# Peptides against a protein of PDB entry 6IDX: the designs that were tried, part 284

Target 1, 380 residues: chain A of PDB entry 6IDX
Amino acid sequence: KELAKLSADVTFATEFINMDGIIVLTRLVESGTKLLSHYSEMLAFTLTAFLELMDHGIVSWDMVSITFIKQIAGYVSQPMVDVSILQRSLAILESMVLNSQSLYQKIAEEITVGQLISHLQVSNQEIQTYAIALINALFLKAPEDKRQDMANAFAQKHLRSIILNHVIRGNRPIKTEMAHQLYVLQVLTFNLLEERMMTKMDPNDQAQRDIIFELRRIAFDAESDPSNAPGSGTEKRKAMYTKDYKMLGFTNHINPAMDFTQTPPGMLALDNMLYLAKVHQDTYIRIVLENSSREDKHECPFGRSAIELTKMLCEILQVGELPNEGRNDYHPMFFTHDRAFEELFGICIQLLNKTWKEMRATAEDFNKVMQVVREQITRA

## One batch from the design tools (peptide; made by RFdiffusion4, then SolubleMPNN)

Design b2_p26_3_s3 (from b2_p26_3, 11 letters changed)
Fold by OpenDDE base, seed 1:
Structure b2_p26_3_s3 (fold): chain B 380 residues (1-380), chain A 26 residues (1-26)
Amino acid sequence: as target 1 above (380 residues)
Amino acid sequence: SEFEKRMKKFKPLQEKAAKEARKERE
């Protein structure tokens, strides 16, 4: 207890470190010896002293043994651990992950996101905050190849649901520190969209062109069996497609793929359009057909609108921005659905289409409509 | 609180880690 208090003093810390005091503390943790009266209290103070000593930056985090990491990970994975030990163990793991890539690798082998989810199902918001902070740290330090796996995992769906039900919809007000960690998690989730946002469509890629053709098929041929493979389109078929792409509201009616070469929003706009067409098919068909049947110059160009709306949503949500220490603003709606960005797009494209009609807009009013829609989205 | 002090130390480290992760993508 006295050691834990004194460890905050840099002079004491320096002398204690010079006497190999940190090594003694690490060995106490490594031993796992439960034989002492007041073991839990002693261990809690040992972990506090260790953290305070390491905070001085005199000793590298890389000095810790694999046995130490396993003991700390053990305190996080065991269900019957004292709350005081659990909090300090989570804080130590987060500190290790954030300060050392080598420790991240070792910790990522010992701890799963699934184990951390169990610490979200508690009434203690501090434990919940440490658990989310550690998830954020693991996400930040993950290699690029593993970030996609973390994003696609069943663990993320479960994590989202647990955060929504036990943290956001909990019976307690969200504290500033929890709000910040939820903000960080949201930023990291949005940054998964950055790759698609910055991916240019290749106008020569047949697979990407087939997606645009699928958008046309869903809009205009919804009753026709998919068995008619897009065979070599005769010149008449190309002319038909040009008309259909005009009705879809693409800027380039001859080659709609060219509309997706601008980054942002690149391929992310096409992903949103395809999601809308597949998941909300009735809404998609309605929006396209309502505007394709109009010859009154009041048609809302769906393709152009979808691209510019995707870009605008990326700007509003700051997709690709780094997490800022001073921010704590998070959107609970992004924890309600796995594809929350695409669902938001689906809501906003309907809002855009409605606003276009209400304004009696023409193609010349496009930027004015987008500005009104931006104001509506940012006020909601 | 001890909790708030600890969380204040993590914020700049998370921001740093995010900056480093972006540089690895470029």
Scores: peptide ipSAE 0.518, ipTM 0.946, DockQ to the pose 0.878; fails the geometry check
Fold by OpenDDE base, seed 5:
Structure b2_p26_3_s3 (fold): chain B 380 residues (1-380), chain A 26 residues (1-26)
Amino acid sequence: as target 1 above (380 residues)
Amino acid sequence: SEFEKRMKKFKPLQEKAAKEARKERE
């Protein structure tokens, strides 16, 4: 106890470290010797002292043994560990992950996100915060090849649901530290969209063109009798498609793929459109057909609107930005659905379409409509 | 609290890790 308190003092820490005191502390953890009276209390103070000593930066984190890591990981993975030990163990793992890539690699072998989920299902918000912090650290330190796996783990409905139900909708106010870790997690989650946001459509890629064709099909062929005989010449088909792409509100009616060559939002806009068309088909068809039937220049160009809205949402959500230590703003709605970004797009595109009508907008008012929609989204 | 102090130490380290991770992608 006294050691843990004194370990915060740099002078004491320097002297203690020079006496190999930190090595003694690590060995106490490594030994796992439960034979000492008040073992749990002693261990808690040992872990506190260790953290405080390491905070001085005099000793490299790489000095810790694999046995030490396994013991600490064991305290996190084992059920019914003392809360005081668990908190300090999570803090040590977080510190190890953040300070050393080598330690990250070793910890990532010993600890899974699934194990950390159990620590989210508790009433102790500090434990929950440490667990999310460690998830964030593991994500941040993951090599590129493993980031997709982490992304998939974040995409797991289970993790999101648990965070939503046990953390965000918990009976306790969210502390600043938890809010920050939720913010970081959200930033990391949004950064998964960055790849698609920065992916240019290849206008010559047939598979990508087939997605645009599918958007057309869903909008226009769902109501049309199959009587469009396959025999209309290739030129008539092209002319028909050009009309359909105009009605869809693409800027390039001849080759809508060109509208997705700009990054941001690149292919992410197409992903949103396709999601809307498949998951919210009735909403999609309604929006497209309602605007396609207008000859009064008050048609809302769906394709253009979807692209610019996707870009706007990326800007509002700061997709591709790095987490900032000073921020703690998070959006609970992004924990409510696995495809929360696409769902937000679906809500916002309806809002845009409504706002366009209310403003009696024309194509010249496009930027004004977008500004109004931006204000509406940012106030919500 | 000890918790708040610890979390304060993690914030800049997480930001640093994010910056490093971005540089590795470039």
Scores: peptide ipSAE 0.517, ipTM 0.945, DockQ to the pose 0.876
Fold by OpenDDE base, seed 3:
Structure b2_p26_3_s3 (fold): chain B 380 residues (1-380), chain A 26 residues (1-26)
Amino acid sequence: as target 1 above (380 residues)
Amino acid sequence: SEFEKRMKKFKPLQEKAAKEARKERE
């Protein structure tokens, strides 16, 4: 206890570290010896002292043994651990992950996001915050190949549902530190969209062109079997498709793929359109056909609108922004659905279509409509 | 609190980690 207090002092810490005191503390953890009276209390103070000593930055985090890591990870993965030990263990793991890529690799092998979910299902918001912070740390330190796995883990309905129900909708007000960690998690989640947002469509990629063709098919051939191979279009069929792409509201009626070469929003706009068309087919068809049947120049160009709306949503949500230590703003709605961004797009495109009608807009009013829609979205 | 002090230490480290992770993507 006294050591834990003194370890916060830099002078004491320096002397203690010079005397290999930190090594002694690590060995106490490594030994796992439960034979001592008040072991849990002693361990809690040991872990506190260790953290305080390491916080001085005198000793590299890489000095810790794999046995130490396994013991700390063990305290986090065990269901019946003292809260005091658990909190410190989570804090140590987070510190290790954040300070060392080598330690991250070792910890990522010992701990899963699934194990951390159990620490979200508690009434202690501090434990919940440490758990989310550690998830965030693991996400931040994940190599690119594993980031998608972390993304998928977050996209796991379970993690989102647990955060929503036990953290966000918990019986306690969200503290500033939890709000920050939720913000960080959200930023990291939105940054998963960045790749698609920055992916240009290749107009020569047949698979990508087939998606655009599928949008046309869903809108205009909804009763027709997908078996009609896209490739055999006579000039009359090309002309027909050009008309269809015009009715879909693409800027480039001849080659709609060109509309997706702008980044942002790149392919993310196409993903949103396809999601709308497949998941909310009735809404999609209604929006497209309602505007395609108009001859009064008040047609809302769906394709153009979808692209610009996707871009706008990326701007509003700050997709690709790095987490800032000063921010605590998070959107609970993004924890409500697996495809929350695409669902938001689906809501906003309906809002845009409504606003376009209400304003009696023409193509010349496009930017004005988008401004009004932006204001509506940002006030919601 | 000890918790708040710890979380304050993590914030800049998380931001640093995010900056590093972005540089690895570029």
Scores: peptide ipSAE 0.517, ipTM 0.946, DockQ to the pose 0.924
Fold by OpenDDE base, seed 2:
Structure b2_p26_3_s3 (fold): chain B 380 residues (1-380), chain A 26 residues (1-26)
Amino acid sequence: as target 1 above (380 residues)
Amino acid sequence: SEFEKRMKKFKPLQEKAAKEARKERE
């Protein structure tokens, strides 16, 4: 206990490290010997002293043995560990992950996100915070090839559901430290959209063209009697599609693919449109048809609106921004659904369509409508 | 608390790690 307290002092730490004191502490952990009276208390103070000593940056984190890492990982993976040991073990793992890529690699082999999820299902918010912090650290240090796997682990309904039910909807007020870690997790989750947001549509990619055609099909052919024979000549069909793409509210009626060449929001806008069309088909069809039947210049251009709304949502949510240590703002809504961004888009596009009608907007009012919608979204 | 002190140390390290991870993508 006294050692743990004194280890926070840089002068003491320097002298103690020079006397190989930290090596003695690491060997005590490595031995795993539970035979000592008050082992749990002794171990808790040992781990505290170790952390405080390492915090001075005098000794590299890479000095730790694989045996030490395995012992610490063991304290996190074992179901019946003293809370005091568990907290310090999580903190040590987080420190190791954040300070060393080599240690990250070793820890990522010893610990799974599933094991960390178990520490979210407890009533101790400090343990929950350490667990989320360690998940965030593992995500941040993951190489590019493993980032998608971590992303998938975050997208796992289970992690999201556990965070929502046991952390956000817990019976305790969320402390600032937890709020920050939830913010970091959310930023990392939104950054998964960055790739799609920055992906330009290739107008020559047939698969991407087929998605635009599917949007047309869902809007116009789902209610049309199959009796309208596909037999009108290729030119009439092209002219028909140009009319349909105009009714869909694309800026480029001839080649809607050109509307998705702008980044941001690039292909992310098309993903949102397709999600709306498939998951909320009735809402999609209603929005498109309500505006396609108007010849009064008060039609809301769905395609253009969807693109600009996607861009706006990316700006509001700060997609692609790095986590900031001073922030702790998170949106609980994003923990309620797997496709929360697309669901938010679906809500906001309805709000946009409503606002357009209420304003009796024309194409010239487009930017004004978007500004009003932005204010509505940011106040909600 | 010890917890609050520890979490204050992790915040800048997480931000640093995020900056490093972005540079690897560029």
Scores: peptide ipSAE 0.498, ipTM 0.943, DockQ to the pose 0.903; fails the geometry check

Design b2_p26_3_s4 (from b2_p26_3, 13 letters changed)
Fold by OpenDDE base, seed 3:
Structure b2_p26_3_s4 (fold): chain B 380 residues (1-380), chain A 26 residues (1-26)
Amino acid sequence: as target 1 above (380 residues)
Amino acid sequence: SLFEKRMAGFKPLQEQAAKEAKAAKL
């Protein structure tokens, strides 16, 4: 207990480390020996002293043995009654993951996000905070491929649901530390959109072109039996599609694929449009047809608007930026839906279409409408 | 409205982004 308290002092820490004191603490953990009276209390103070000593940055985290890592991971992965040991073990694992890529690899083999989710289903907000902090650390330090897998996994859907039900809707006020970790998790989740935001459409990729064709089909062919496509030659069909792509509000109505070659927002804009068209089909069809039937030059160009709105949402949400330690602003809404960004897009595109009509905008007013919509999205 | 209920969850971001945008114009 006194050692743990003194370990916060840099002068004491330096002298204790120079006496190989930290090696003694690591060996106590490595031994796993429950023979001592008050073992749990002693272990909790040992882990506190260890963490406080390491936080001075005098000793590299790479000094720890694989046996030490396995013991600490064991306190997190096994059903444990001692909350004090669990809290410190989560904090140590977080620090290990953040400070060493080698330790990240070892820890990622010993623990799963599923095991950490169990520590969110508790009444102790400090345990919940350190469990999310460790999830955030693992997510931040994961290779890109593993981050995408973690995002796509059932674990992420379950994680959001558990956070919503046990943390955000919990019986206790959210502390600043928890709010920060929820913010970090939100930022890291939105950073998964960066790849798609920076992916240019290939105008020669037939699969990507088929998505644009599907947007056209959903908007204009919803009642047409595919059998009634008149067998008129490929050129008449291309010219017909050019009119349809103009009515969809693409800038390049001859080759709409060219509108998705700009990054940001690249393919992410097409993903949002396709999501809207499939999940909110009535809303999509309404927006497109209301503007496609206008002869008054007050048509809202859906395709252009959807691209620029996607870009604007990426800017507002700071997609691709690292989380700031001073921020604690999280949105409970982003924990309510797996496709929260696409749902936000679907709300904001309706707001844009409404604002365009209210302003009686023309194509020349496009930037003014986008500015008003930005202000509405940033004040709502 | 359903829209207002959906947007109510974004209000804190929007107030913060409006403060930051106002601070960046000063």
Scores: peptide ipSAE 0.000, ipTM 0.341, DockQ to the pose 0.028; fails the geometry check
Fold by OpenDDE base, seed 2:
Structure b2_p26_3_s4 (fold): chain B 380 residues (1-380), chain A 26 residues (1-26)
Amino acid sequence: as target 1 above (380 residues)
Amino acid sequence: SLFEKRMAGFKPLQEQAAKEAKAAKL
């Protein structure tokens, strides 16, 4: 107990480390010897002293043995561990993952996200915080391939549901530390959009062009009796598509694929448009047709607006940026839906379309409308 | 904010998505 308290002092820590004191603490953990009276209390203080000593950065985290890692991981994976030991064990594992890629690999083999999710179902917010912190550390240090797999896994959907129900909708106020970890998890989740945001459309890829054609089909052919598809020659069909792409509000109405070659937002804008068109079809059709039927130059260009809005949302959400230690702003909405970004896009595109009408905007007012929409989103 | 009110209007869609996600588990 006194050692744990004194270990917070850098002078004491330096002298204690110079006396190989940290090696004694690690050996106490490694031994696993439950034979001591008050073992749980002694172990909790040992782990506290170990953390406080390591937080001074005097000793590399790579000094820890595989036996030590297995003991600490064992305290996280075993259901009957004292809460104080569990809390310190989660914090130790977080620090190990953050400070060493070699320790990350070893820890990722010893612990599952499923085991960490079990620690979110408790009423103790400190345990919940360290469990999310360790998940965030594992997610941050995961290779890109494994990061995407972790994101696509049932574990992520389940994790968000558990966080929503047991943390965000819990009967306790969210502390600053928990709010920070929720922010970090949100940032790391949005960073999965970076690949799509930076993916250029290939105008020669037929499958990608077929998505743009599907947007046209949903907007204009869904109301057309399938009998009136005029088998009229390739030139009339091409001229028809050029008109339709103009009505959709693409900048390049001859070849809309060119609008998605700019990164950001690249293919992510097309993903958002396709999601809107498939999941919110009535909203999509209404927005497109309401603007396509206008001859008054007050038409809101959907295609251009959707691209620039996607880019704006990526900027507001800081897609591709690392989490900032000083931030604790999280959006509960992003824990409620699997496609929360696309749903946010669907809200914001309706807001944009409304704002465009209210402003009686023309194509010349486009940047001014976007600025007003940005202010409306960021003041929310 | 008006956005919080519109985002609060997302609560029904979240409840519906949660009902659909529950119904898909059933």
Scores: peptide ipSAE 0.000, ipTM 0.319, DockQ to the pose 0.019
Fold by OpenDDE base, seed 5:
Structure b2_p26_3_s4 (fold): chain B 380 residues (1-380), chain A 26 residues (1-26)
Amino acid sequence: as target 1 above (380 residues)
Amino acid sequence: SLFEKRMAGFKPLQEQAAKEAKAAKL
């Protein structure tokens, strides 16, 4: 107890470390010997002293044994561990993951995200905070292949639902530390969009071109009487599609695939458009047809608007950037849906279309509309 | 949060989108 308190002092820590005191603490954890009177209290103070000593940065985290890691991981994975031990064990694992890639690998073998999710279902916000912190650390330090595994639809759905219900909608105010961890989790989740944001469309890829054709089909063939099935020759069909792509508001109405060759937002814009068209079909059709039927120069170019809006949302959400320690601005809405980015896009494209109408904008006003929409998104 | 303050202006849009989604289901 006194050691745990004194370990916060750098002068004491330096002298205690020079006396190999930290090795004694690690051996106490490694022994796992439950035969001591007040073992749980002693262990909680041992883990506190260990963490406080390591936080001075005097000793490398790589000094810890695999036996130590397994004991700490055991306190997180086993049911009915004392809350004080669990909290400190989560914090130690977070620090190990953050400070050493070699320790990350060992910890990732001993602990599952599912076990950490169980620690979110408690009323203790400190446990919830350190559980999210460790999830964030594991996500941050995961190699690309393992990030995709962590990003699996089941883990994300379950994790976000539990965070929403047990943390965000919990009976207690969210502390600054939890708000920071929720921010970090959001940043790391949005960074999964980076690949798609940086993926250029191949204008020669037929499968990608078929997605653009599907956008046209959903907008124009869903309401068209089957009597106008285009039995007209391939050239008339190409000319018809060029007209339809112009009505969709693509910049390159001859070859809309060219609009998706710029990164950012690359293919992510096409993903958002396709999501809107399939999931919010009535909203998509309405936005397209309201602008395609205008004989005035006040049509809102949907295709161009969707691309530039996707880029703007990536900039606002800082897609591809690392989380900053000083930030705690998390967004509860991103925990409400699996495809929260695409849902945000669907809301913002309606806002853009509304703002365009209210401004009586033309194609020359495009950048002004986008600036007003940016201000609305960032002030809202 | 700063972004709940920055998304509070989306509450009308979310409520409108939810009303439109509810009206499209009726």
Scores: peptide ipSAE 0.000, ipTM 0.304, DockQ to the pose 0.019; fails the geometry check
Fold by OpenDDE base, seed 1:
Structure b2_p26_3_s4 (fold): chain B 380 residues (1-380), chain A 26 residues (1-26)
Amino acid sequence: as target 1 above (380 residues)
Amino acid sequence: SLFEKRMAGFKPLQEQAAKEAKAAKL
C-alpha cells in the first residue's frame, strides 16, 4: 500500500527501479501464490505499484516475462476475480499492447474479444472503460488482415449491441474517459473504410461494371413490365445505357466506371450507392426519377453527388486518421447500426437532394450546394 | 451529442435503432 503510493513519485520510482524493485514485483505476480492472508489486497497494491512505476517510462515494457503476461491475462479470463485486480489487469494489458508489438502478439494469443465483451456486461463503468480501452488497443495494434477479421466477425455486431445497451443506454452518465474510448472505437471502425476509399475501380472488371448495371436496373427496369424488354441489338442497348447513365447523374455518361477511378472516395462511393439502391430502394428510385424527369436544368446529378458526398463524409469523419488524445466526441448513432456509414450516406444524400431543390441549383452551383451541405452536416 | 440532436432530424437511423431496441427487449 505504501509502495503503491510512493510509486507515483518519479524520484522514488527511479531509485526503486535502480534497485531492481520492479523485478521483485513481477516475480510476486509470476509466483501466483494464493496462500497468503489478504492475497487479493496485496496483489491489487502490487499491480498498482507496477503500473505507476511503468508509467514513468524508465523501464521498457518488453522486460516482462511470458509468465507475467499469462498471470495478468488469467486475471481477465478467469471468473470471480476481485474487481480491483480485474481493473488493474485490464489497464496493464492495455499499456502492454500500446507500448510493445511483441507484447501485443503474446496478449492476442491469450485473450479473446469474447472474454472482454463479458466485462462490458457489468455495472462498473471503470471495468467497462478499461475493457473497451483494451479492445481499442488490440484493434489499433492488429495487422490489417486481423483488423478486417475483427471488423467482419459476429463479435463486432455483438460488441456494438453490448456497448449500445450496457454502456451508452445505461442508467448512468458517461464519464469523459469512457467517452474517449467510444470515440477511439468509432475512429478505428471508420478506418476500416480506408481500403475501399482508396480502391480504384478497374474499368475492365466485369463484376464492378455489373454493379453499375444493377444501379441502372433498379432505377429504370424495376417499373418496366418485363414483357417489353426489346431484344433490340447491342448498339441500341449501348445508346440507351448512355442515356440512363446521364439520367443517373454520372459525369462520364459513356463509361461511368471512370467516375470511380479517383481516390478518395474510389469504390466506397459505389458501395454506398449500391447499399442505398438495395436497402432503401424506394428512396433511391425516388431521388433518381425525380431528377431524371426534370427538363428545367435544375436536375441534381445523383452519381456525381453521391461520389462527392462520400468524399465529404470521409473528410468529416477523418477516415484513415489515428485517434487523437483529449477527443471524446463519439456518435451513439454509429453504435445503432452495423452499416452506420452507409445509413449516414443515405440520410445525407436526401439532405443534399433537398438542399439542391431549395437553392434552385444548376450544375454550375454544384460546389456551392456541397459547401452548404457540409455546413449542415457539421453544424446540424 | 450535438451530432445526435442533428441526426435526430434523420428518421431512418432512429427508426432502425427503435426496431433493434424493440428486438433486444423481445
Scores: peptide ipSAE 0.000, ipTM 0.312, DockQ to the pose 0.020; fails the geometry check

